# Designs tried in a protein design run: peptides against a protein of PDB entry 5EIB. Part 82

Target 1, 366 residues: chain A of PDB entry 5EIB
Amino acid sequence: VDLEPGTMDSVRSGPFGQIFRPDNFVFGQSGAGNNWAKGHYTEGAELVDSVLDVVRKESESCDCLQGFQLTHSLGGGTGSGMGTLLISKIREEYPDRIMNTFSVMPSPKVSDTVVEPYNATLSVHQLVENTDETYCIDNEALYDICFRTLKLTTPTYGDLNHLVSATMSGVTTCLRFPGQLNADLRKLAVNMVPFPRLHFFMPGFAPLTSRGSQQYRALTVPELTQQMFDSKNMMAACDPRHGRYLTVAAIFRGRMSMKEVDEQMLNVQNKNSSYFVEWIPNNVKTAVCDIPPRGLKMSATFIGNSTAIQELFKRISEQFTAMFRRKAFLHWYTGEGMDEMEFTEAESNMNDLVSEYQQYQDATAD
Target 2, 366 residues: chain A of PDB entry 5EIB as posed
Amino acid sequence: VDLEPGTMDSVRSGPFGQIFRPDNFVFGQSGAGNNWAKGHYTEGAELVDSVLDVVRKESESCDCLQGFQLTHSLGGGTGSGMGTLLISKIREEYPDRIMNTFSVMPSPKVSDTVVEPYNATLSVHQLVENTDETYSIDNEALYDICFRTLKLTTPTYGDLNHLVSATMSGVTTCLRFPGQLNADLRKLAVNMVPFPRLHFFMPGFAPLTSRGSQQYRALTVPELTQQMFDSKNMMAACDPRHGRYLTVAAIFRGRMSMKEVDEQMLNVQNKNSSYFVEWIPNNVKTAVCDIPPRGLKMSATFIGNSTAIQELFKRISEQFTAMFRRKAFLHWYTGEGMDEMEFTEAESNMNDLVSEYQQYQDATAD

## One batch from the design tools (peptide; aimed at target 1 G337 D339 E342)

Design b2_p26_6_s3 (made by RFdiffusion4, then SolubleMPNN; from b2_p26_6, 8 letters changed)
Fold by OpenDDE base, seed 2:
Structure b2_p26_6_s3 (fold): chain B 366 residues (1-366), chain A 26 residues (1-26)
Amino acid sequence: as target 1 above (366 residues)
Amino acid sequence: SLADEAAAGMAEAGKARKAYHYRRKP
């Protein structure tokens, strides 16, 4: 789905374009112009029914519909505005299905789009209400990984998207292969989401490798475990040492000893016990899949529900507030039928979310 | 207790989620 036709042509011309049904390509003509309101109330609203018709058709063809997965950007108008409209409409029609998202958080280091803080804040408001699980893929963190860890002088969208694809492949491993922990979206939610609003995940991946690097050094289980918990390997720009993990899932892939994995996972928890809440028993889950990712002998993927994720939301909130207090570009949104009150409600909900994370960070076992 | 709240939340995640609407507390 896109509000621009050129994106669909790019997908169709891609190496996997033929895996999608032609009738499942739904696109507009005008785009969203990086405006959430165009995506949500005007251009996106004109297209949404055509998307819902496809969603219904594909849902009816499923033997066992678990839920929906949306991949979108929160900085642009289509992914943010139309993406959250789709989430709302799908949630209304399928209230008993899991809504899962891969939400790409904007960064001024990656994009010069001045209104990204508005689009992100308005989107986070919708995600708090209408998603069950959200993987926070932070362009700030992706850029920093590419630059600092992968030593890429000028990170490209291709480099960032390589990290996104590796992470998405990692976190979906248990859904794609039989006999795994978190084998469905609902089981993942049961293990990861102790509080309904606190469903934003910090993903991480090891080993981090640049696109086109053929020299895959096989890591050991101890090295994978250590790197997976390293703040430098997090795909969200948060330091987990500034917060506490509510829940964690670790997904190992490749031929390895389950015993060695369990020993290393216990060791990392014990060494980092101050960074976990003590009042959620068995809050770390580990899965091992014998099937390695393509090109690697072994990998580890991290999913963290951490109170440190508030750093990401604080960054967006600070940028939002700095624009909104000046009413900068606000007329572009109000001209599409939005009220200024929707901005203040979205800001308030995101600030409440930050406060909720802080409350559980500071909470002690009674 | 916080443990009971977390356990209840995890149990709720296993159920169909009702539509939630943010209401600013007055």
Scores: peptide ipSAE 0.357, ipTM 0.829, DockQ to the pose 0.332
OpenDDE base, seeds 1, 3, 4, 5: peptide ipSAE 0.216, 0.031, 0.000, 0.051; ipTM 0.797, 0.569, 0.276, 0.637; seed 3 fails the geometry check

Design b2_p26_6_s4 (made by RFdiffusion4, then SolubleMPNN; from b2_p26_6, 9 letters changed)
Fold by OpenDDE base, seed 5:
Structure b2_p26_6_s4 (fold): chain B 366 residues (1-366), chain A 26 residues (1-26)
Amino acid sequence: as target 1 above (366 residues)
Amino acid sequence: SLAEQAAAGMAKAGEARPAFHYRRKA
């Protein structure tokens, strides 16, 4: 789905364009112009019914509909505005189905789009209420991984999207292969989300190795486990050492010893015990899939529900507040029929979310 | 207890939830 036809043509002409049904390409003509309000209330609202018709058709064709997975950017107008409109509409029709998102968080290091803080804040307000699971894929973190870990001098959108793709492949492993922990979206939610509003996950993928170091790196369970819990490996720009894990899932892929995985997962928990809440029993879940990802002997994917995710929301909130106090570009949103009150409500809800994460970070067992 | 709250939250994670809609002021 896009509000611009050119993006859809790029997808169709791409190496995987043929895997999608032609009738499932829904697109507008005018675009959102990086405006959440155009995506949510005008251009996106004109297109949403056509998307819902496709969603219904695909849902009816499912033997067992678990839920929905949306991939979108929170910085743009289409992904943020129309994406959150779609979430709300799908949630209205399918209130008992899991709403999962891969939400790409904006970064000033990656994009010069000045209104990204508005689009992100307005989106987070919707995601807090209408999603069950949100993977926070932060362009800030992706850029830093590309530059610092992968040793890419000038990270491109292609490099960032490669990390996104690896992460998406990793977190969906249990959904795609039988006999795994979190084999459905609902089980994932039950294991990962102790508090309904606190459903924003820090993903990570291992191995991440620079081209110059690939030949010297052994792929071992200890090395995967160590890298997966490294703050520099998080695909959300948060330091897990500044917070506490509420819940963790680790998905190992490849032929490895389950015993060795369990030993390393126990060791990393014990070494990092201060970074876990003590009042959630068995809050670390581990899965092992014997099928490695393409081109690797083994991998590990991390999913963390951490109170450190508040650092991401604080960053967005600070940027939002600095713009909103100046009423910068507000006329672009109000001209699409938004009230300034929606900005204030979105800001408040995001600040409440930050406060909730902090509360559970500071909470001790009675 | 926090543990009971977390357990209750996890149980609810799979339940149906109403959609949130911001209503524009007319």
Scores: peptide ipSAE 0.482, ipTM 0.877, DockQ to the pose 0.769
OpenDDE base, seeds 1, 2, 3, 4: peptide ipSAE 0.476, 0.465, 0.481, 0.448; ipTM 0.840, 0.836, 0.838, 0.842

Design b2_p26_7 (made by RFdiffusion4)
Pose (drawn by RFdiffusion4):
Structure b2_p26_7 (pose): chain A 366 residues (1-366), chain P 26 residues (1-26)
Amino acid sequence: as target 2 above (366 residues)
Amino acid sequence: SFLEEENEKLERALEFRAEQEEEAAE
């Protein structure tokens, strides 16, 4: 789905472009120009019922629908504006299904548009209310990993998307292969989301590799375990050691000692017990899958529900406030008939989300 | 409640845009 028609061509000319159902391409004529109001209200509303028709059709041909997963950026107008409209319409129509999103957060290091904080805040407001799980993919973190760790002086979207694709493959492994833990979206959600609003996850994986060089050696289980908890291996630009884990899901892929995995997972939990909330006993679940990802014999994927994710929302909020106080470009949004109070409503909700993460960060079992 | 309020906002935005189109056509 895109308001921009040129997006259809690039996907089709891609390697697996012909495998998609031709009828499932739903596109507009213009597109939003980084205007969330255009995406949601204006233009996305024009296009949205066509998308829902296709969604309804895919759903009726499902033996037992688990739910939906949406990939989109929060910084633009279509993936952000229309994407959250689609989520709201799907929530109305399929209220008992899990909504899961892979949402990419904007960063000034990657994109040169100062309205992106507006678009992201209006979107975070929708996701807080309407999604069950959201993987926070931070362009800030992706750029820093490419620039500082992978030593790519000029990271491209291809460089960033290599990290995203490795992450998405890792976090959906329990859904795609037989297993006991977090095998479906609802079971994953019940294990990861103690409070409904706090459903923004920090993904990480090990090893971090630059695409096209080179290999190995394969990591040991200890090396995998330590790297997947490392702040430098997170896809969100937050230091996990600045907050506390409410829940964690770890996924080890490849051939390895299950016993050694158990020992290392127990090791990181009790050497660093102060970083795991004490009032949620046994809050770290571990899954092993025998099939490694491409190019690797061993890998680990980390999914964290950490109070440290408030750093991400504080950064967006600060940029949002800096722009919104000067009312810059606000008429671009209200020109599409959007209420200015919707900006204030979204800002307040995001700051409320930050306070809630801090409340549970300081909470004690006493 | 939240979804209802968001639908009302959407309707108001679409009506506002339709009115601007009518004025421009005039």

Design b2_p26_7_s1 (made by RFdiffusion4, then SolubleMPNN; from b2_p26_7, 13 letters changed)
Fold by OpenDDE base, seed 5:
Structure b2_p26_7_s1 (fold): chain B 366 residues (1-366), chain A 26 residues (1-26)
Amino acid sequence: as target 1 above (366 residues)
Amino acid sequence: SSLEKEREKLEKALKYVEEKREKEEE
């Protein structure tokens, strides 16, 4: 789905364009112009019913519908505005199904879109209420990984999207292969989300290796485990050391000893015990899939529910507040039928979320 | 519910857009 026809043509012409049914391509003509309100109330609202018709048709064709997965950017008008409209409408029609998102967080380091803080804040407000699990993929973190770890001098959107794709493939491993922990979206939510509003995850992937060092790197379970818990490998721009893990899932792929994985996972928990909450028992889950990803002998994917994610929301909130106090570009949103109060409500809800994460960070075992 | 509030907001916004289009066609 897109509000711009040119994006859909790029998907159709892409190497995997033929895997999608032609009738499942829904697109607008006018675009959202990086405006959440255009995506949510005007251009997106005109298109949403046609998208819902496709969603219904595909849902009816499922033998066992678990839920929905949305991939979107929170910086742009289509991904943020129309994406959250679609989430709301799907949640209304399918209240018993899991809503999962891969939400790309905007960064001033990667995009020059001035209104990204508005789009992101308005989107987070919707995601807090209408999703069951959200993978936070921060463009700032992706950029920093590309630059520092992958040693790319000029990271491109292609490089960022490669990391996103690797992460998505990793976190969905248990859904795609039988006999795994978190074999369905509901089990994942039960294991990862102890509190309904605290469903924002920090994904991570290992190995992250520069092209120049890839040939010389021995991949071992200890190295994967260590990298997976390294703050530099997080796909969200927050430091896990500044918070506490509520829950963790580790997904290993490749031929490895389950015993060795369990030993290394125990060792990393013991080394990082100060970064876990003590009052959630068995909050680390490990899965091993014998099928490696393409081009790797082994990998590990990390899913962290950490109170450190509040750093991401604080960053967005600070940028939002600085813009909103000036009423900068506000007329672009209000001119699309949006109320100024919705900005204040969205800001408030995001600040409440930050406060909730902080409360659970500071909570001690009684 | 949060969904009902968002629905009401959307309905108000759609009505505003419709009224705006009607005025632009006049």
Scores: peptide ipSAE 0.020, ipTM 0.461, DockQ to the pose 0.756
OpenDDE base, seeds 1, 2, 3, 4: peptide ipSAE 0.016, 0.020, 0.007, 0.008; ipTM 0.313, 0.368, 0.327, 0.301; seeds 1, 2, 4 fail the geometry check

Design b2_p26_7_s2 (made by RFdiffusion4, then SolubleMPNN; from b2_p26_7, 13 letters changed)
Fold by OpenDDE base, seed 3:
Structure b2_p26_7_s2 (fold): chain B 366 residues (1-366), chain A 26 residues (1-26)
Amino acid sequence: as target 1 above (366 residues)
Amino acid sequence: SMLEKEEEKVKKALEKVKEKEEEEKK
């Protein structure tokens, strides 16, 4: 789904374009122009019913519909505005189904779009209420991984999207392979979300290895385990050392010893015990799938629900506040039928979310 | 502060928008 036809042509011409049904390509003629309100109230609202018809058709074809997965950007008007409209409409129609998102957070290091903090704040407001699970994929963290870890001098959107794709493949492993921990979206939510509003996850992937060092790196369970808990491997731009993990899931892929995985996972928890909340027992979940990802002998995917994710929301809030205090660009949003009050409500809800994360960070075991 | 840097970016962006709006009025 896109408001721009050119994106659909790129997907169709891509190496996987034939996997998608032609009828499932819904697109507009006029993009959202990086405006959330245009995506949510005008151009997106005109297209949403056509998308919902496709969603219904595909949902009816499912033997067992668990829920929905949306991949979108929070910086752009289509992914943010229309994406959150679609989430809201799907939630209204399918209230008992899990809503899962892969939400790409904007970064001033990756995009020059000035209104991204508005689009992100307005989107986060919708995601807090209408999603059960949100994987926070921060463009800043992806850029930093590409530059620092992968040793890419000039990271491209293709390089960033490769990390996103690897992570998405990792987190969905348990859903795609029977007999695993978190074999459905609801079990994942139950294991990962101790509090309904605190459903924002910090994903990570291992191995992350530069092209020049790939030949020399031994892929071992200890190295995967160490790397997935490294703050530099987090795909959200927050430091897990500045917060506490409420819950963690680790998904290993490849032929490995379950005993070795359990030993290494215990060792890394003990080493990082100060970065976990003490009052949530058994808050680390581990899964092993014998099927490696393509081109790797083994991998590990990390899912962290950490109070450190408040750093991401604080960053967006600071950027939002800087613009909103000046009423900068508001007329582009209000001109699309949005109320100025919705900005204040979205800012408030995001600040409340930050406060909730801080409260649980500071909570001691009584 | 990070806020001051974002305020400066917003200021520069507003200047560019005004320049474009003035060019479109000519």
Scores: peptide ipSAE 0.035, ipTM 0.576, DockQ to the pose 0.031
OpenDDE base, seeds 1, 2, 4, 5: peptide ipSAE 0.024, 0.022, 0.028, 0.022; ipTM 0.448, 0.517, 0.443, 0.393

Design b2_p26_7_s3 (made by RFdiffusion4, then SolubleMPNN; from b2_p26_7, 13 letters changed)
Fold by OpenDDE base, seed 1:
Structure b2_p26_7_s3 (fold): chain B 366 residues (1-366), chain A 26 residues (1-26)
Amino acid sequence: as target 1 above (366 residues)
Amino acid sequence: SSLEKERERVEKALAYVAEKKAEAAK
């Protein structure tokens, strides 16, 4: 789905364009112009019914509909505005189904779009209310991984998207292959979301290895486990050491000993015990899938629900506040039928979310 | 209001852990 036809043409002409049904391509003509309001109230609102018709058709064709997965950017007008409109409409029609998102967070290091903080804040407001699970994929973190860890001098969107795809493949492993942990979206939510509003995850992936060192690196369970918990491997631009994990899931892929995985997972938890809340019992879950990802002998994917994610929201909030106080570009949104009140409500809800995370961070059993 | 509800949840969770610690110490 896109408000611009060119994106759909790129997907169709791509190496995987044939995987998607032609009739499932829904697109507009005018785009959102990086404006959330245009995506949510005007251009997106005109297209949303056509998308919902496809969603209904595909949902009816499912033997067992678990829920929905949306991948979108919060910086752009289509992904942010129309994406959140679509989430709202799907939630209204399917209130008993899980809403899962892969939400790409904007970064000034990657994009020059000045209104990204508005689009992100307005989107987060919707995601807090209408999603059950949100994977926070931060373009800043992806850029830093590409530059620092992968040793890419000039990271491209292709390099960033490769990390996103690896992460998405990792977190969906339990849904796609036989496994005991998180075999469905609802079970994932039960394991990962102890508090309904606190459903924002920091994903991570291991191994992260530069092209020059890949050929020399033996992958071991201890190395994967250690790297997976390294703050430098998080796909969200926050340091887990500045917060506390509410819940964690680890998904290992490849032929490995379950015993070794359990031992290493216990060891890493013990080493990082100060970074977990002590009042949620059994808050770390581990899964192993014998099928490795393509081109790797083994991998590990991390899903963290941490109070440190507030750093990401604080960054967005600070940028939002700096623009909104000046009423910078506000007329672009109000011209699409938005009220200034909706900006204030979105800012307030995001600040409340930050406060909720901080409260759980400060909560001690003593 | 949302923050108050979440506060109550945290307090309940902490109370539960305190009870479990007290049971294990017996």
Scores: peptide ipSAE 0.023, ipTM 0.422, DockQ to the pose 0.011
OpenDDE base, seeds 2, 3, 4, 5: peptide ipSAE 0.015, 0.000, 0.000, 0.000; ipTM 0.351, 0.238, 0.251, 0.219; seed 3 fails the geometry check

Design b2_p26_7_s4 (made by RFdiffusion4, then SolubleMPNN; from b2_p26_7, 13 letters changed)
Fold by OpenDDE base, seed 1:
Structure b2_p26_7_s4 (fold): chain B 366 residues (1-366), chain A 26 residues (1-26)
Amino acid sequence: as target 1 above (366 residues)
Amino acid sequence: SSLKKEEEKVKAALEKRKEEEKKAAA
């Protein structure tokens, strides 16, 4: 789905364009112009019914519908505005199904789009209420990984998207291979989301290795386990050491000893015990899939629900507040039928979310 | 355009805030 045709043509002409049904390409003509309000109330609202018709058709063809997965950017008008509209409409029609998102967070290191803080804040407001699980993929973290870890002098969107795809493949492993932990979206939510609003995850992937060092790196379970818990491997721009994990899932892929995985996972938990909440028992879940990712002997994917994710929301809130206090660019949104109150409500709800994470960070076992 | 001038003002304000945050964290 896109409000611009050019993106769909790029997907169709791409190496994987044939995996999608031609009739499942729904696109507009005008685009959102990086405006959430265009995506949500105008251009996106005109297209949403056509998307819902496709969603219904595909849902009816499913043998067992677990839920929905949306991949979108929160900085752009289509992914943010129309994406959240679509989430709302799907939630209304399928209230018993899991809503999962891969939400790409904007970064001023990657994009010069000045209105991204508005689009992100308005989107987060919708995601808090209408999603069950949200993987926070931060363009800032992806850029920093590409630059610092992968030693890419000039990271491209292709390099960032490679990390995103590896992470998405990792977190969906349990859904794609039978007999795994978290084999369905609902079990994942039950294991990962102790409180309904606190459903924002920091994903991580291991191994992250520069092209020059890949040939010389032996991949071991201890190394994967250590890297997976390293703050530098998080796809969200927050430091887990500044917060506490509510819940964690680790997904190992490749031929390895389950015993060795369990031992290493226990060791890393014990080493990082200060970074876990003490009042959620058995809050770390581990899965092992014998099928490695393409081109690797083994990998590990991390899913963390941490109170440190508040750093990401604080960053967005600060940028939002800096613009909104001046009413900068606000007329682009109000001109599409938005009220200024919706900005205030979105800011408030995001700040409440930050406060809720902080409360659970400071909570002791009674 | 008036928009480009507002963009520059917002950018300058965000940069100034980042500098203040760096000073507060040091």
Scores: peptide ipSAE 0.023, ipTM 0.442, DockQ to the pose 0.017
OpenDDE base, seeds 2, 3, 4, 5: peptide ipSAE 0.007, 0.000, 0.000, 0.005; ipTM 0.350, 0.262, 0.243, 0.317; seed 3 fails the geometry check

Design b2_p26_8 (made by RFdiffusion4)
Pose (drawn by RFdiffusion4):
Structure b2_p26_8 (pose): chain A 366 residues (1-366), chain P 26 residues (1-26)
Amino acid sequence: as target 2 above (366 residues)
Amino acid sequence: AVEEEKLAAAQRSIQKTEEALERKAE
């Protein structure tokens, strides 16, 4: 789905472009120009019922639908504006299904548009209310990993998407292969989301590799375990050691000692017990899958529900406030008939989300 | 209860869409 028609061509000319159902391409003529109001209200509303027709069709041909997963950026107009409209419509029509999103956060290091904080805040407001699980993929973190760790002086979207694709493969492994833990979206959500609004996850994986060089050696289980908890291996630009884990899901892929995995997972939990909330006993679940990802014999995927993710929302909020106080470009949004109070409503909701993460960060079992 | 709250939130969001379109048409 895109408001921009040129997106259809690039996907089709891609390697697996012909495998998609031709009828499932739903596109507009213009597109939003980084205007969330255009995406949602104006233009996305024009296009949205066509998308829902396709969604309804895919759903009626499902033996037992688990739910939906949406990939989109929060910084633009379509993936952000229309994407959250689609989520709201799907919530109305399929209220008992899990809604899961892979949402990429904007960063000034990657994109040169100062309205992106507007678009992201209006979107975060929708996701806080309407999604069950959201993987926070931070362009800030992706750029820093490419620039500082992978030593790519000029990271491209291809460089960033290599990190995203490795992460998305890792976090959906329990859904795609037989297993006991977090095998479906609802079971994953019940294990990861103690409070409904706090459903933004910090993904990480090990090893971090630059695409096209080179290999190995394969990591030891200890090396995998330590790297997957490392702040430098997170896809969100937050230091996990600045907050506390409410829940964690760890996924080890490849051939390895299940006993050694158990020992190392127990090791990181009790050496660093102060970083795991004490009032949620046994809050770290571990899954092993025998099939490694491409190019690797061993890998680990980390999924964290950490109070430290408030750093991501504080950064967006600060940029949003800096722009919104000067009312810059606000008429671009209200020109599409959007209420200015929707900006204030979204800002307040995001700041409320930050306070809630801090409340549970300081909470004690006493 | 949580599903009902999310459904109400989605309905409010859809209503805002309709109102925004009406204001733009005006």

Design b2_p26_8_s1 (made by RFdiffusion4, then SolubleMPNN; from b2_p26_8, 13 letters changed)
Fold by OpenDDE base, seed 2:
Structure b2_p26_8_s1 (fold): chain B 366 residues (1-366), chain A 26 residues (1-26)
Amino acid sequence: as target 1 above (366 residues)
Amino acid sequence: SVRQEKLEAARRALERVEEARRRKAA
């Protein structure tokens, strides 16, 4: 789905364009112009029914519909505005199905689009209310990984999207292969989301290695375990050391000893015990899939529900507030029929989410 | 209108958050 036709042509002409049904390409003509309001109330609202018809058709073809998975950017008007409109409409029609998202957070290091803080804040407000699971993929963190860890001098969207793809492949491993922990979206939600509003995940992937060092790196379970818990490998720009893990899932892929995995997972928990909440029993889950990802002997994917995720929302909130106090660019949104109240409501709900994370961070076992 | 429904949904969300805050402060 896109409000720009050129994006759809790029997907169709791409190496995987043939995996999608032609009828499942729904697109507009005018684009959203990086405006959430165009995506949510005007251009996106004109297209949404056509998308819902496709969603219904595909849902009816499922033997067992678990839920929906959306991949979108929160900085752009289509992914943010129309994406959250779709989430809302799908939730209305399928209230008992899991809504899962891969939500790409904007970064000033990656995009010069000045209105991204508005689009992100307005989107987060919708995600808090209408999703069950949201993987926070932060362009800030992706850029830093590309630059610092992968040693890319000028990270591209292609480099960032490669990390996103690897992460998405990792977190969906248990859904794609039989006999795994978290084999369905609902079990994942039960294991990862102890509190309904606190459903924002910090993903991580290992191995991340620069091209120059790949030949010298042994892929071992200890190294994977160490790297996936390293703050520098988080796909969200948050330091886990500034918060506490409510829940964690680790997904190992490849031929490895389950005993070694369990030992290393115990060691990393013990070493980092101060960064876990003590009042949630059995809050770390481990899965091992014998099937490695393409081009790797083994990998590990991390899913963290951490109170440190509040750092991401604080960053967006600070940027939002600095613009909104000046009424900067508000006429672009109000011209599409938005009210300033919707901005204040979105800001308030995001600040409340930050406050909730902080309360659980400060909670001790009584 | 879709806008009005969304505005009402957002208001209800704020009310729930305020009520949750009041319950934690009590």
Scores: peptide ipSAE 0.041, ipTM 0.569, DockQ to the pose 0.039
OpenDDE base, seeds 1, 3, 4, 5: peptide ipSAE 0.016, 0.006, 0.030, 0.016; ipTM 0.499, 0.402, 0.590, 0.428

